# Designs tried in a protein design run: peptides against a protein of PDB entry 5VJI. Part 8

Target 1, 62 residues: chain A of PDB entry 5VJI
Amino acid sequence: NTLVVLHKSGLLEITLKTKELIRQNQATQAELDQLKEQTQMFIEATKSRAPQAWAKLQASLT

## One batch from the design tools (peptide; made by RFdiffusion4, then SolubleMPNN)

Design b1_p10_2_s1 (from b1_p10_2, 6 letters changed)
Fold by OpenDDE base, seed 5:
Structure b1_p10_2_s1 (fold): chain B 62 residues (1-62), chain A 10 residues (1-10)
Amino acid sequence: as target 1 above (62 residues)
Amino acid sequence: LQAAVQAILQ
């Protein structure tokens, strides 16, 4: 049984921890991507004098 | 063994 071998070797624990780290990394990356997008909208709002650019930024922060 | 690890990571 491969699962028994993984458990006894300690590889099961490492594999499960790795899976959790991948999940956390994906969540953190999604937050980072959102922040990058919000930062870009902020830059555009500061460059433009257009109220619509600020409205777009505000909508993204909700 | 490698296939079992890959299955767990999914």
Scores: peptide ipSAE 0.280, ipTM 0.863, DockQ to the pose 0.019
Fold by OpenDDE base, seed 1:
Structure b1_p10_2_s1 (fold): chain B 62 residues (1-62), chain A 10 residues (1-10)
Amino acid sequence: as target 1 above (62 residues)
Amino acid sequence: LQAAVQAILQ
């Protein structure tokens, strides 16, 4: 049984930990991408001086 | 064995 071999060799624990690290990395990457987008909207708001650009930024921070 | 590891990572 392959699952038994994985468990006894310690590879199952390592694989499950790796899966969790991948999930955490994906979550952190999503937060980073959101921050990058918010930063871009902030830059655009400062450049345009348009109330609409500030409103767009404010909506993204909700 | 490799296929089982790959399946767990999904």
Scores: peptide ipSAE 0.278, ipTM 0.863, DockQ to the pose 0.020
Fold by OpenDDE base, seed 3:
Structure b1_p10_2_s1 (fold): chain B 62 residues (1-62), chain A 10 residues (1-10)
Amino acid sequence: as target 1 above (62 residues)
Amino acid sequence: LQAAVQAILQ
């Protein structure tokens, strides 16, 4: 049984930890990408000084 | 064994 071999070798624990780290990395990357987009909307709002650009930024901060 | 590791990572 491959699962038994993985467990006894310690590789199962490493694999499960790696899986969790990948998931955490994906979540952190998604948050970072959202922050980058919000930062861009902030920059555009400051450049245009248009109320609609600020409204767009505000809508993104929900 | 490699296929089992890959399946766990999904």
Scores: peptide ipSAE 0.283, ipTM 0.863, DockQ to the pose 0.019
Fold by OpenDDE base, seed 4:
Structure b1_p10_2_s1 (fold): chain B 62 residues (1-62), chain A 10 residues (1-10)
Amino acid sequence: as target 1 above (62 residues)
Amino acid sequence: LQAAVQAILQ
């Protein structure tokens, strides 16, 4: 059985840890992308002085 | 073996 071979060799533990690291990386990347977008909206709001740009930023933070 | 590893990673 392939799973028995993976378990006995220690590769199952490594594979499961790798799976968890991939999931954590995906979550962290999503948070980073959201922060980058919010930062861009903040920069645009400061440049334009337009109430609409501040409204977009506020909506993203709610 | 590779197919089993791939299945675990999903």
Scores: peptide ipSAE 0.281, ipTM 0.863, DockQ to the pose 0.019

Design b1_p10_2_s2 (from b1_p10_2, 6 letters changed)
Fold by OpenDDE base, seed 4:
Structure b1_p10_2_s2 (fold): chain B 62 residues (1-62), chain A 10 residues (1-10)
Amino acid sequence: as target 1 above (62 residues)
Amino acid sequence: LLDAVQAILQ
């Protein structure tokens, strides 16, 4: 059985750890992308002085 | 073996 071979060779542990690292990387990247978007909305709000830009930022933080 | 690794990663 290939799964038994993976387990006995230590490759199963490496594979499972790799899967977890991929998942964590994807989650961290999503949080980073959200923060970048919120930062851009903040910059635009400060530049425009428009109440609408601040309202958009407010909506993104709720 | 490669198929088993791929199945675990998905």
Scores: peptide ipSAE 0.331, ipTM 0.874, DockQ to the pose 0.019
Fold by OpenDDE base, seed 1:
Structure b1_p10_2_s2 (fold): chain B 62 residues (1-62), chain A 10 residues (1-10)
Amino acid sequence: as target 1 above (62 residues)
Amino acid sequence: LLDAVQAILQ
């Protein structure tokens, strides 16, 4: 069957590894996006000097 | 084979 052919050719292992790399990339991208948002809140807090902007940043770090 | 690979990646 097709699955046996994929296994014997080595394509199954490569496909499964690729799937895992995609998953890891998505997780890393989500962490990066969160860091970008936190960085933006930090920049806004420094610009505004408003206590509420610092409170917003602090809440995001929980 | 291509369809099977694509199905695994989903």
Scores: peptide ipSAE 0.332, ipTM 0.875, DockQ to the pose 0.019
Fold by OpenDDE base, seed 3:
Structure b1_p10_2_s2 (fold): chain B 62 residues (1-62), chain A 10 residues (1-10)
Amino acid sequence: as target 1 above (62 residues)
Amino acid sequence: LLDAVQAILQ
């Protein structure tokens, strides 16, 4: 069957490793996007000097 | 074979 062919050729191991790398890349990208959003909230808080902007930033920091 | 690879990547 196809699974046996993939295993014997070494392609199964490469495919599984690729899947894991894609998953890790997606997780890292999500963390990066969150950091970018938090950075923007920080910039806005410094500009406005409003307590509400600082409260919004604080609420985003879990 | 290609379909099997694609299924694993999901």
Scores: peptide ipSAE 0.328, ipTM 0.873, DockQ to the pose 0.019
Fold by OpenDDE base, seed 5:
Structure b1_p10_2_s2 (fold): chain B 62 residues (1-62), chain A 10 residues (1-10)
Amino acid sequence: as target 1 above (62 residues)
Amino acid sequence: LLDAVQAILQ
């Protein structure tokens, strides 16, 4: 019974914690990537001064 | 054992 061996060795707890940390890291990375994209759209909007660039940024924030 | 760990991580 591999599950029993994993549990008794403490490896199950470590594995489950690792899984949770991976999930949290992925979620945080997705938020960071979104922020980076929004930052780039903001930079482009300030450079171009075009209403369309501001509209694009605004759409990303909704 | 390794396969079981990998299955849990997925």
Scores: peptide ipSAE 0.332, ipTM 0.875, DockQ to the pose 0.019

Design b1_p10_2_s3 (from b1_p10_2, 6 letters changed)
Fold by OpenDDE base, seed 3:
Structure b1_p10_2_s3 (fold): chain B 62 residues (1-62), chain A 10 residues (1-10)
Amino acid sequence: as target 1 above (62 residues)
Amino acid sequence: LQAAVQAILA
């Protein structure tokens, strides 16, 4: 059984830890991408000085 | 064995 071989060799623990790190990395990257978009909306709001741009930024922060 | 590892990571 391949699962038994993975467990006895220690590779199962490493594989499961790797999977968890990949998941955490994906979550952190998603948060970073959201922050980047919010930063861009903030920059656009300061440039245009239009109430609609500020409203768009406010909606993204909910 | 490699296929088993890939299945776990999927």
Scores: peptide ipSAE 0.268, ipTM 0.854, DockQ to the pose 0.019
Fold by OpenDDE base, seed 4:
Structure b1_p10_2_s3 (fold): chain B 62 residues (1-62), chain A 10 residues (1-10)
Amino acid sequence: as target 1 above (62 residues)
Amino acid sequence: LQAAVQAILA
């Protein structure tokens, strides 16, 4: 069957590794997006000097 | 074969 062909050709291992790399990439991208949001809140807090903006940033870090 | 690869990646 197709699974046996994939295994014997080495493509199964490559496919499974690719799947894991995609998963890791998605997790890293999510962390990067969170950091970008926190950075933007920090910039806004610095610009406004308003306690509400700093409170918003603090809430995002907890 | 390609369908099997896509099923694994899904």
Scores: peptide ipSAE 0.267, ipTM 0.855, DockQ to the pose 0.019
Fold by OpenDDE base, seed 1:
Structure b1_p10_2_s3 (fold): chain B 62 residues (1-62), chain A 10 residues (1-10)
Amino acid sequence: as target 1 above (62 residues)
Amino acid sequence: LQAAVQAILA
């Protein structure tokens, strides 16, 4: 069957590795998005000088 | 074969 062909050709291993890399990339992207959000809150805190903005940033870092 | 690869990638 097709699964046997994939295995014998080495394509199964490559496909599984690709799947794992996609998962890792998605996890890294999520961390990057969080960092971008935190960076924006930091910028807003420095601009406003309001303690509320700093409190919001601090809450996001937990 | 292509369908099988797509199924593995979920």
Scores: peptide ipSAE 0.268, ipTM 0.855, DockQ to the pose 0.019
Fold by OpenDDE base, seed 5:
Structure b1_p10_2_s3 (fold): chain B 62 residues (1-62), chain A 10 residues (1-10)
Amino acid sequence: as target 1 above (62 residues)
Amino acid sequence: LQAAVQAILA
């Protein structure tokens, strides 16, 4: 049984830990991407005197 | 063995 071999060798634990780290990394990356987008909207809002840009930023922060 | 690891990671 391959699963038994993985377990006894310690590779199962490593694999499961790796899977969890990948999941956490994906979540962190999503937050980072959102922050990047919000930063861009902030930059656009500061460069323009258009209230629409600020409204767009505010909507993203809710 | 590698296939089993990939299945777990999926």
Scores: peptide ipSAE 0.269, ipTM 0.856, DockQ to the pose 0.020

Design b1_p10_2_s4 (from b1_p10_2, 7 letters changed)
Fold by OpenDDE base, seed 5:
Parts: sequence; C-alpha cells; structure tokens
Structure b1_p10_2_s4 (fold): chain B 62 residues (1-62), chain A 10 residues (1-10)
Amino acid sequence: as target 1 above (62 residues)
Amino acid sequence: ALAAVQAILA
C-alpha cells in the first residue's frame, strides 16, 4: 500500500520530520509572539509611567 | 498518494 511505499522510499521519514519541524516552528512562533506582546507592554509602561501599565506587564510575565 | 501524505502531516 501507499504507506509501505512511503516507508521504503524514505519519504515517510521525511514526512514525519517535516511534521515535527512544523510543530516546532509553531511552538517557537508562539513564544516569539508572546515576547513581542511583552515587549509592547514594556514599551507602553515606559512611555506612560502609569502603574497600571506596569501591572499589566508584570501580569504577563507570571 | 497525496491523501496519505496529507493525513500524516495533519
């Protein structure tokens, strides 16, 4: 069947590795997005000098 | 088949 052909040709390994790389990329992207958000909150906190802005940042870091 | 590959990647 198709799965056997993929396995014997080495394409199954490539496919599974690709899937794993996609998963890792998604996880890394999520961390990056979180960092970007935290960075924005930090910028806003420094600009506003308002305690509530710092509170928002602190909450995001926990 | 493409469908098999897609199923694995899903």
Scores: peptide ipSAE 0.183, ipTM 0.804, DockQ to the pose 0.019
Fold by OpenDDE base, seed 3:
Structure b1_p10_2_s4 (fold): chain B 62 residues (1-62), chain A 10 residues (1-10)
Amino acid sequence: as target 1 above (62 residues)
Amino acid sequence: ALAAVQAILA
């Protein structure tokens, strides 16, 4: 059984850890992307000085 | 089997 071999060799633990790291990386990347978008909206708001742009930024920060 | 590893990563 492959699963048994993986467990006894220690590779199962590595596989599970790898899976978790991928998950964490994806979560962190999502947060980073959100921050980047918020930063862009902030930049646009400062450039346009339009209340609508600030409203858009405010909505994104909820 | 490789399928077993793939199932773990899924």
Scores: peptide ipSAE 0.175, ipTM 0.798, DockQ to the pose 0.018
Fold by OpenDDE base, seed 4:
Structure b1_p10_2_s4 (fold): chain B 62 residues (1-62), chain A 10 residues (1-10)
Amino acid sequence: as target 1 above (62 residues)
Amino acid sequence: ALAAVQAILA
């Protein structure tokens, strides 16, 4: 079957490594998205000059 | 064959 052919050709190892890289990429993307959100909260805090906006940013960094 | 690869990547 296909799985046996992939294993013997070495492509199964590459496929499994690709899956792991996709998972790592998804985790890194999630961290990047969080940083982008925190950056936006920082920008809004500087624009509003409101204490509640700074409090919101501070809470996100805990 | 393609379905088998997709199942591995899922």
Scores: peptide ipSAE 0.183, ipTM 0.802, DockQ to the pose 0.020
Fold by OpenDDE base, seed 2:
Structure b1_p10_2_s4 (fold): chain B 62 residues (1-62), chain A 10 residues (1-10)
Amino acid sequence: as target 1 above (62 residues)
Amino acid sequence: ALAAVQAILA
């Protein structure tokens, strides 16, 4: 059984840890992408000087 | 096998 061999060799633990790291990386990347989007909305708000742009930014921060 | 590892990571 390959699963048993992976477990006894320690590779199963490494595989599971790798999976967790990938998940954490994806979560962090999502947060980073959100921050980038919010930053862009902030830039647009400062350029437009329109209350609507600021309202859009505020909504994104909730 | 490789398929087993890929299944775990999926």
Scores: peptide ipSAE 0.179, ipTM 0.802, DockQ to the pose 0.019

Design b1_p10_3_s1 (from b1_p10_3, 6 letters changed)
Fold by OpenDDE base, seed 1:
Order: C-alpha cells, then sequence, then structure tokens
Structure b1_p10_3_s1 (fold): chain B 62 residues (1-62), chain A 10 residues (1-10)
C-alpha cells in the first residue's frame, strides 16, 4: 500500500505540510496583491483629487 | 485514492 509506505517513510507528513504551506502562501500573496492595488488607488486618489477616485478606494476597503 | 482523500481534507 503506497499510503502506508509514505506514512512510514515520513513523506506523507511532508506532502501534507507542503500542501498546507502552498495554501497559506497563496492566501498571503492574495492579501499582498490586494494591498498593492489599494496602495495604487490611494496614490491615484491623491494625484487626481477627484471624489470618484476616493470613492473607488473606499469601495475597495469594504 | 486514499492519498487524494487525505490531501483534500486539508
Amino acid sequence: as target 1 above (62 residues)
Amino acid sequence: DEIQAALASL
């Protein structure tokens, strides 16, 4: 049984941990990308001084 | 199949 062999060798634990780390990395990357976009919208809002730019930023923060 | 089930449980 492949599962038994993987478990006894310790590779199953490594595989499961690796998958979890990938998931956590993806979640953190998504948060980082969101922050980058929010930062860009903030910069644009400060440059344009247009109410619609601030409204766009506000919508992204909800 | 058992491995896939274990992975899906994460």
Scores: peptide ipSAE 0.043, ipTM 0.698, DockQ to the pose 0.016
Fold by OpenDDE base, seed 3:
Structure b1_p10_3_s1 (fold): chain B 62 residues (1-62), chain A 10 residues (1-10)
Amino acid sequence: as target 1 above (62 residues)
Amino acid sequence: DEIQAALASL
């Protein structure tokens, strides 16, 4: 079947590795997006000098 | 179908 052909050709290994790399990329992107949001909260906290903004940032770092 | 199952289990 198709799976046997893919395995024998080596394409199955490449396909599975590619899927894993995509998954890792998605996880890293999510962490990056979170860091970007935290950075924005930090910027807003420094601009406002309001304790509420610092509390919001602190809560996000939990 | 076996391919889809293998990919889903990764």
Scores: peptide ipSAE 0.041, ipTM 0.693, DockQ to the pose 0.016
Fold by OpenDDE base, seed 4:
Structure b1_p10_3_s1 (fold): chain B 62 residues (1-62), chain A 10 residues (1-10)
Amino acid sequence: as target 1 above (62 residues)
Amino acid sequence: DEIQAALASL
């Protein structure tokens, strides 16, 4: 039985932990991507001095 | 994606 072999060898625990780490990595990556986008909007707002760019940034933070 | 897909099938 493959499941029994995985369990007894400790590989099942590693597999399940790896699955959880992948999930956490994806969540962290999503937060990082959001921060990158917000940072870019901030940079564009400072460069343009346009109120529309600041409004766009503010909307992203709300 | 390949690793995640494999693990999701378990």
Scores: peptide ipSAE 0.036, ipTM 0.652, DockQ to the pose 0.020
Fold by OpenDDE base, seed 2:
Structure b1_p10_3_s1 (fold): chain B 62 residues (1-62), chain A 10 residues (1-10)
Amino acid sequence: as target 1 above (62 residues)
Amino acid sequence: DEIQAALASL
């Protein structure tokens, strides 16, 4: 059985840990992307000085 | 298949 061989060799644990790390990396990347978008909205708000741009930024933070 | 099930449950 391949699963038994992987378990006894330690490769199953490594495989499972690798998948968990990929999942965590993807979650962190999503948070980072959100922060990047919020940063861009902040930059645009400062450039335009339009109340609507600040309202948009505020909505993204809530 | 058993490996895929274990990975899916992670």
Scores: peptide ipSAE 0.044, ipTM 0.699, DockQ to the pose 0.016

Design b1_p10_3_s2 (from b1_p10_3, 5 letters changed)
Fold by OpenDDE base, seed 1:
Structure b1_p10_3_s2 (fold): chain B 62 residues (1-62), chain A 10 residues (1-10)
Amino acid sequence: as target 1 above (62 residues)
Amino acid sequence: SEIAEALASL
């Protein structure tokens, strides 16, 4: 059985760890993308000086 | 392959 061979060779542990690291990377990337959006809203708020732009930024931070 | 199928099942 291939699964048994993977387990005995130690590759199963490495595979599962790799999958977990990929998941963590994806979660961190999602947080980074959110920060990028918030940064853009901050830039737009400073440029427009419109209170509604600041309100939009504030709403994104909740 | 059998290996690919086994990995996909993890």
Scores: peptide ipSAE 0.034, ipTM 0.649, DockQ to the pose 0.014
Fold by OpenDDE base, seed 2:
Structure b1_p10_3_s2 (fold): chain B 62 residues (1-62), chain A 10 residues (1-10)
Amino acid sequence: as target 1 above (62 residues)
Amino acid sequence: SEIAEALASL
């Protein structure tokens, strides 16, 4: 049985760990993307001086 | 098959 061979060889454990690491990487990337967007909104708010730009930034932080 | 089911659960 292929599954038994994968388990005995340790490859199944490596496969499952790899999947978990991919999931964690994706979650971290999503947080990073959110921070990038918030940073961009901050930059735009400082440039525009428009109250609505600051309101938009504030909404993104809540 | 058992193998296919195991792979699908990963």
Scores: peptide ipSAE 0.030, ipTM 0.623, DockQ to the pose 0.013; fails the geometry check
Fold by OpenDDE base, seed 3:
Structure b1_p10_3_s2 (fold): chain B 62 residues (1-62), chain A 10 residues (1-10)
Amino acid sequence: as target 1 above (62 residues)
Amino acid sequence: SEIAEALASL
């Protein structure tokens, strides 16, 4: 069957590795997006000097 | 399919 052909050709290994790399990329992107949000909250906290903005930042750093 | 199952196992 097709799976056997993919395995014997080495393409199955590449396909599975590619899927894992995509998953890792998605996880890294999520971490990056979180850092960007935290950075924005930090910037807003420094601008406003409001304790609520710092509390919001603190809540995000859990 | 067998391929779909293999990919879903990851």
Scores: peptide ipSAE 0.035, ipTM 0.674, DockQ to the pose 0.016
Fold by OpenDDE base, seed 5:
Structure b1_p10_3_s2 (fold): chain B 62 residues (1-62), chain A 10 residues (1-10)
Amino acid sequence: as target 1 above (62 residues)
Amino acid sequence: SEIAEALASL
């Protein structure tokens, strides 16, 4: 059984750990992307006198 | 294949 061989060799543990790290990386990347977007909205709001820009920023922070 | 089944079980 290939699964048994993978388990005994330690490769299964490495594979599962790698999958977990990928998942964590994806979650962190999503948070980073959200922060980047919020930062952009903040910059636009500060450069604009339009209340719409601040409304967009506020909506993103809720 | 056995390999494919093993990978699917991860």
Scores: peptide ipSAE 0.034, ipTM 0.652, DockQ to the pose 0.013

Design b1_p10_3_s3 (from b1_p10_3, 5 letters changed)
Fold by OpenDDE base, seed 2:
Structure b1_p10_3_s3 (fold): chain B 62 residues (1-62), chain A 10 residues (1-10)
Amino acid sequence: as target 1 above (62 residues)
Amino acid sequence: DEIAAALAAL
């Protein structure tokens, strides 16, 4: 029984933990990408001095 | 078949 062997060897636990770490990494990366986008919108709003650019930034922060 | 089921559960 391959599943039993994987469990007894500890490889199943490692596999499941690896899967969870990948999921967490993906979630953190998504948050980081959002922050990068918000930062870019802030820079653009500052440069353009246009009210609509600030409105876009405000909408992104909600 | 047990391997396939285990992989599907991951």
Scores: peptide ipSAE 0.028, ipTM 0.646, DockQ to the pose 0.013; fails the geometry check
Fold by OpenDDE base, seed 5:
Structure b1_p10_3_s3 (fold): chain B 62 residues (1-62), chain A 10 residues (1-10)
Amino acid sequence: as target 1 above (62 residues)
Amino acid sequence: DEIAAALAAL
């Protein structure tokens, strides 16, 4: 049984852990991308001093 | 296919 061999060799654990780390990395990357976007909107709001830019930032945070 | 089934279970 290939699965049994994979389990006994420890490769199954490594594979499952790697899969989980990839998933966590993807989630963290999504949060990072959102933060980058919010940061850019903040920068634009401070530059323009326009109420619409602040409204856009506000909408992104809610 | 045992291998395919095992991979699908991961």
Scores: peptide ipSAE 0.032, ipTM 0.664, DockQ to the pose 0.013
Fold by OpenDDE base, seed 4:
Structure b1_p10_3_s3 (fold): chain B 62 residues (1-62), chain A 10 residues (1-10)
Amino acid sequence: as target 1 above (62 residues)
Amino acid sequence: DEIAAALAAL
C-alpha cells in the first residue's frame, strides 16, 4: 500500500505540511497584494490632492 | 504554480 509506505517514511507528513505552507503563502500573498494596492491609492491621493482620490482610499480601508 | 498543481492533484 503506497499510502502506508508514505506514512511510515514520513513523506506523507511532509507532503501535507507543504500543501498547508503553499496555502498559507497564497493567503499572505493576497494580503500583500491588497496592501500594495492600498499603498498605490495612497500615493495617488497625495499626488492629486483631489477629494475623490482620498474617498477611494478611504473606501478601500473600510 | 507547478508544485502547487502537482500537490493539489494528489
Scores: peptide ipSAE 0.031, ipTM 0.627, DockQ to the pose 0.022
Fold by OpenDDE base, seed 3:
Structure b1_p10_3_s3 (fold): chain B 62 residues (1-62), chain A 10 residues (1-10)
Amino acid sequence: as target 1 above (62 residues)
Amino acid sequence: DEIAAALAAL
């Protein structure tokens, strides 16, 4: 059985771990993208000095 | 087919 051979060789464990690391990387990237967006909203709020821009930023943090 | 099935299950 090929699956048994992959398991015994350790390649199955490496493959599953790699898949999990990719998933975690994607989650971290999503958090980073959100932070970048929030940073941009902060910059716009400071530039415009408009209450609406601050309201948008506040809404993004909830 | 066994290899293909294993890959599809990942």
Scores: peptide ipSAE 0.028, ipTM 0.642, DockQ to the pose 0.013

Design b1_p10_3_s4 (from b1_p10_3, 6 letters changed)
Fold by OpenDDE base, seed 1:
Structure b1_p10_3_s4 (fold): chain B 62 residues (1-62), chain A 10 residues (1-10)
Amino acid sequence: as target 1 above (62 residues)
Amino acid sequence: SEIQQALASL
């Protein structure tokens, strides 16, 4: 079957490694997106000089 | 992506 062919060809190991790298990439991208959002909140807080904007930023850093 | 979908189907 397909699984046996993948194993014997060495492609199963490569496929599993690729899937793990994709997972890690997705996790890193999510962290990066969160940092981008936090950066935007920081910029808005500095512009507004309003305590509420700083409170929103602080809440996002939990 | 197509690659991700192909890998997910294995």
Scores: peptide ipSAE 0.036, ipTM 0.640, DockQ to the pose 0.021
Fold by OpenDDE base, seed 4:
Structure b1_p10_3_s4 (fold): chain B 62 residues (1-62), chain A 10 residues (1-10)
Amino acid sequence: as target 1 above (62 residues)
Amino acid sequence: SEIQQALASL
């Protein structure tokens, strides 16, 4: 059947590896997005001198 | 089917 053909051809391995790479990419992208947001909060805190902005940054790092 | 089960595990 199709599954046996995919296995013997090596395409099943490629499919499973592709799935894992997509998962890893999604996780890395989420970490990157979090870092970008934290960087933005840091920039805003330095500009405003407002204690509230530093409090927001502090909360994001805990 | 076994194919459907395999696909569901992806």
Scores: peptide ipSAE 0.035, ipTM 0.629, DockQ to the pose 0.013
Fold by OpenDDE base, seed 3:
Formats: structure tokens, sequence, C-alpha cells
Structure b1_p10_3_s4 (fold): chain B 62 residues (1-62), chain A 10 residues (1-10)
């Protein structure tokens, strides 16, 4: 059957590894995006005299 | 890329 052919050819292993790498990439990208957002909020808080900016930053760190 | 290298090492 198709599954046996994929396994014997090595394509099943590659497919599964590709799926895992995509998942890991997406997870890492999400963490990076969060860090970028937190960094931006920190920059805005330091530049702003408004306490709201610090409140937003604090909320993002919880 | 690191992804392609990882796949090639399987």
Amino acid sequence: as target 1 above (62 residues)
Amino acid sequence: SEIQQALASL
C-alpha cells in the first residue's frame, strides 16, 4: 500500500520531520512576535509620560 | 537553510 511505499522510500520520515519543523518554526515565530511586541511596548513606555503605556507593558508580561 | 540541512540528514 501507499504507506508502506512511503516508509520504504524514506519519504514518510521526511514528511513527518517536515511537519515537526514547521510546527517548531511556527512556535518560535510566535515567541519572537511576542518579544517584538513587548519590546515595542517597552520603547513606547520609556518615551511616553503616560502611565497607560507602562500599564500595557505590565499586562503583556503577565 | 537549516531546515533543508536537517531534512537532508535524516
Scores: peptide ipSAE 0.039, ipTM 0.624, DockQ to the pose 0.026
Fold by OpenDDE base, seed 2:
Structure b1_p10_3_s4 (fold): chain B 62 residues (1-62), chain A 10 residues (1-10)
Amino acid sequence: as target 1 above (62 residues)
Amino acid sequence: SEIQQALASL
């Protein structure tokens, strides 16, 4: 069947590895997005000089 | 399919 052909050709291994790399990329992207958000909160805290903005940043880091 | 099952198991 198709799965057997993919396995023997090596394409199954490549397909599975590709899927894993996509998963890892998505996880890394999520971490990056979180860091970007935290960075934005830091920038806003410095601009506003409002205690609530610093509290918001602190909460995001815990 | 068998392929979809293998991918889902990753």
Scores: peptide ipSAE 0.040, ipTM 0.685, DockQ to the pose 0.016

Design b1_p10_4_s1 (from b1_p10_4, 7 letters changed)
Fold by OpenDDE base, seed 1:
Structure b1_p10_4_s1 (fold): chain B 62 residues (1-62), chain A 10 residues (1-10)
Amino acid sequence: as target 1 above (62 residues)
Amino acid sequence: DWDALLQALE
């Protein structure tokens, strides 16, 4: 069957590693997206000089 | 089969 073929060819380990790398990539991308959003909030806070904007940023960091 | 493979990869 397919699993046996993958195992014998060495591709099973590669397949499993690939899936793990995809998972890690997705997690890292999510963190990056969050950082981008926080960066935008920081930019807006600096522009507005409003305490509420800083409060919003602070809340996003918790 | 493919179903077994998918289960093993999850």
Scores: peptide ipSAE 0.030, ipTM 0.638, DockQ to the pose 0.016
Fold by OpenDDE base, seed 4:
Structure b1_p10_4_s1 (fold): chain B 62 residues (1-62), chain A 10 residues (1-10)
Amino acid sequence: as target 1 above (62 residues)
Amino acid sequence: DWDALLQALE
């Protein structure tokens, strides 16, 4: 069957490793996106001098 | 078994 063929060829291990790497990459990308958003809020807060902008930033860091 | 393979990949 397909599973046996993949195992014997070594492709099963590669496939599983690839799936794990994709998962890790997605998690890292999500963290990066969050950091980008927080950075943008920080920039806006420094530019606007508005208390509301600082409040938004603070809320994102909790 | 294809179903078993899919389950292992999840």
Scores: peptide ipSAE 0.033, ipTM 0.642, DockQ to the pose 0.016
Fold by OpenDDE base, seed 5:
Structure b1_p10_4_s1 (fold): chain B 62 residues (1-62), chain A 10 residues (1-10)
Amino acid sequence: as target 1 above (62 residues)
Amino acid sequence: DWDALLQALE
């Protein structure tokens, strides 16, 4: 089967490592997206000078 | 496909 072929060819280890890297990349991307959103809220808060904008940002950080 | 393969792997 495919698993046996991968193992014998030495590609199983690479495949598993790649799978892990994909997982880590997805997690990192999610964190990055969150940071981008928080950054945008920060920018809006500084521009508006409205307390509700700061409250929104604070809620996102907690 | 690729997804099926990954799912079959540990």
Scores: peptide ipSAE 0.038, ipTM 0.665, DockQ to the pose 0.021
Fold by OpenDDE base, seed 2:
Structure b1_p10_4_s1 (fold): chain B 62 residues (1-62), chain A 10 residues (1-10)
Amino acid sequence: as target 1 above (62 residues)
Amino acid sequence: DWDALLQALE
């Protein structure tokens, strides 16, 4: 069957590794997106000088 | 089959 063929050809291992790399990439992308958002909040806090903006940033860092 | 393989890889 397909599973046996993939296993014997080595493609099963490659497939599983690829899935793991995709998962890791997704996790890293999520962290990057969070950092981008935090950076934007920091920029807004510096521009507004409003304590609420700093409070929002601080909350995001928790 | 293919669907079973995909399920096993999840």
Scores: peptide ipSAE 0.029, ipTM 0.632, DockQ to the pose 0.017

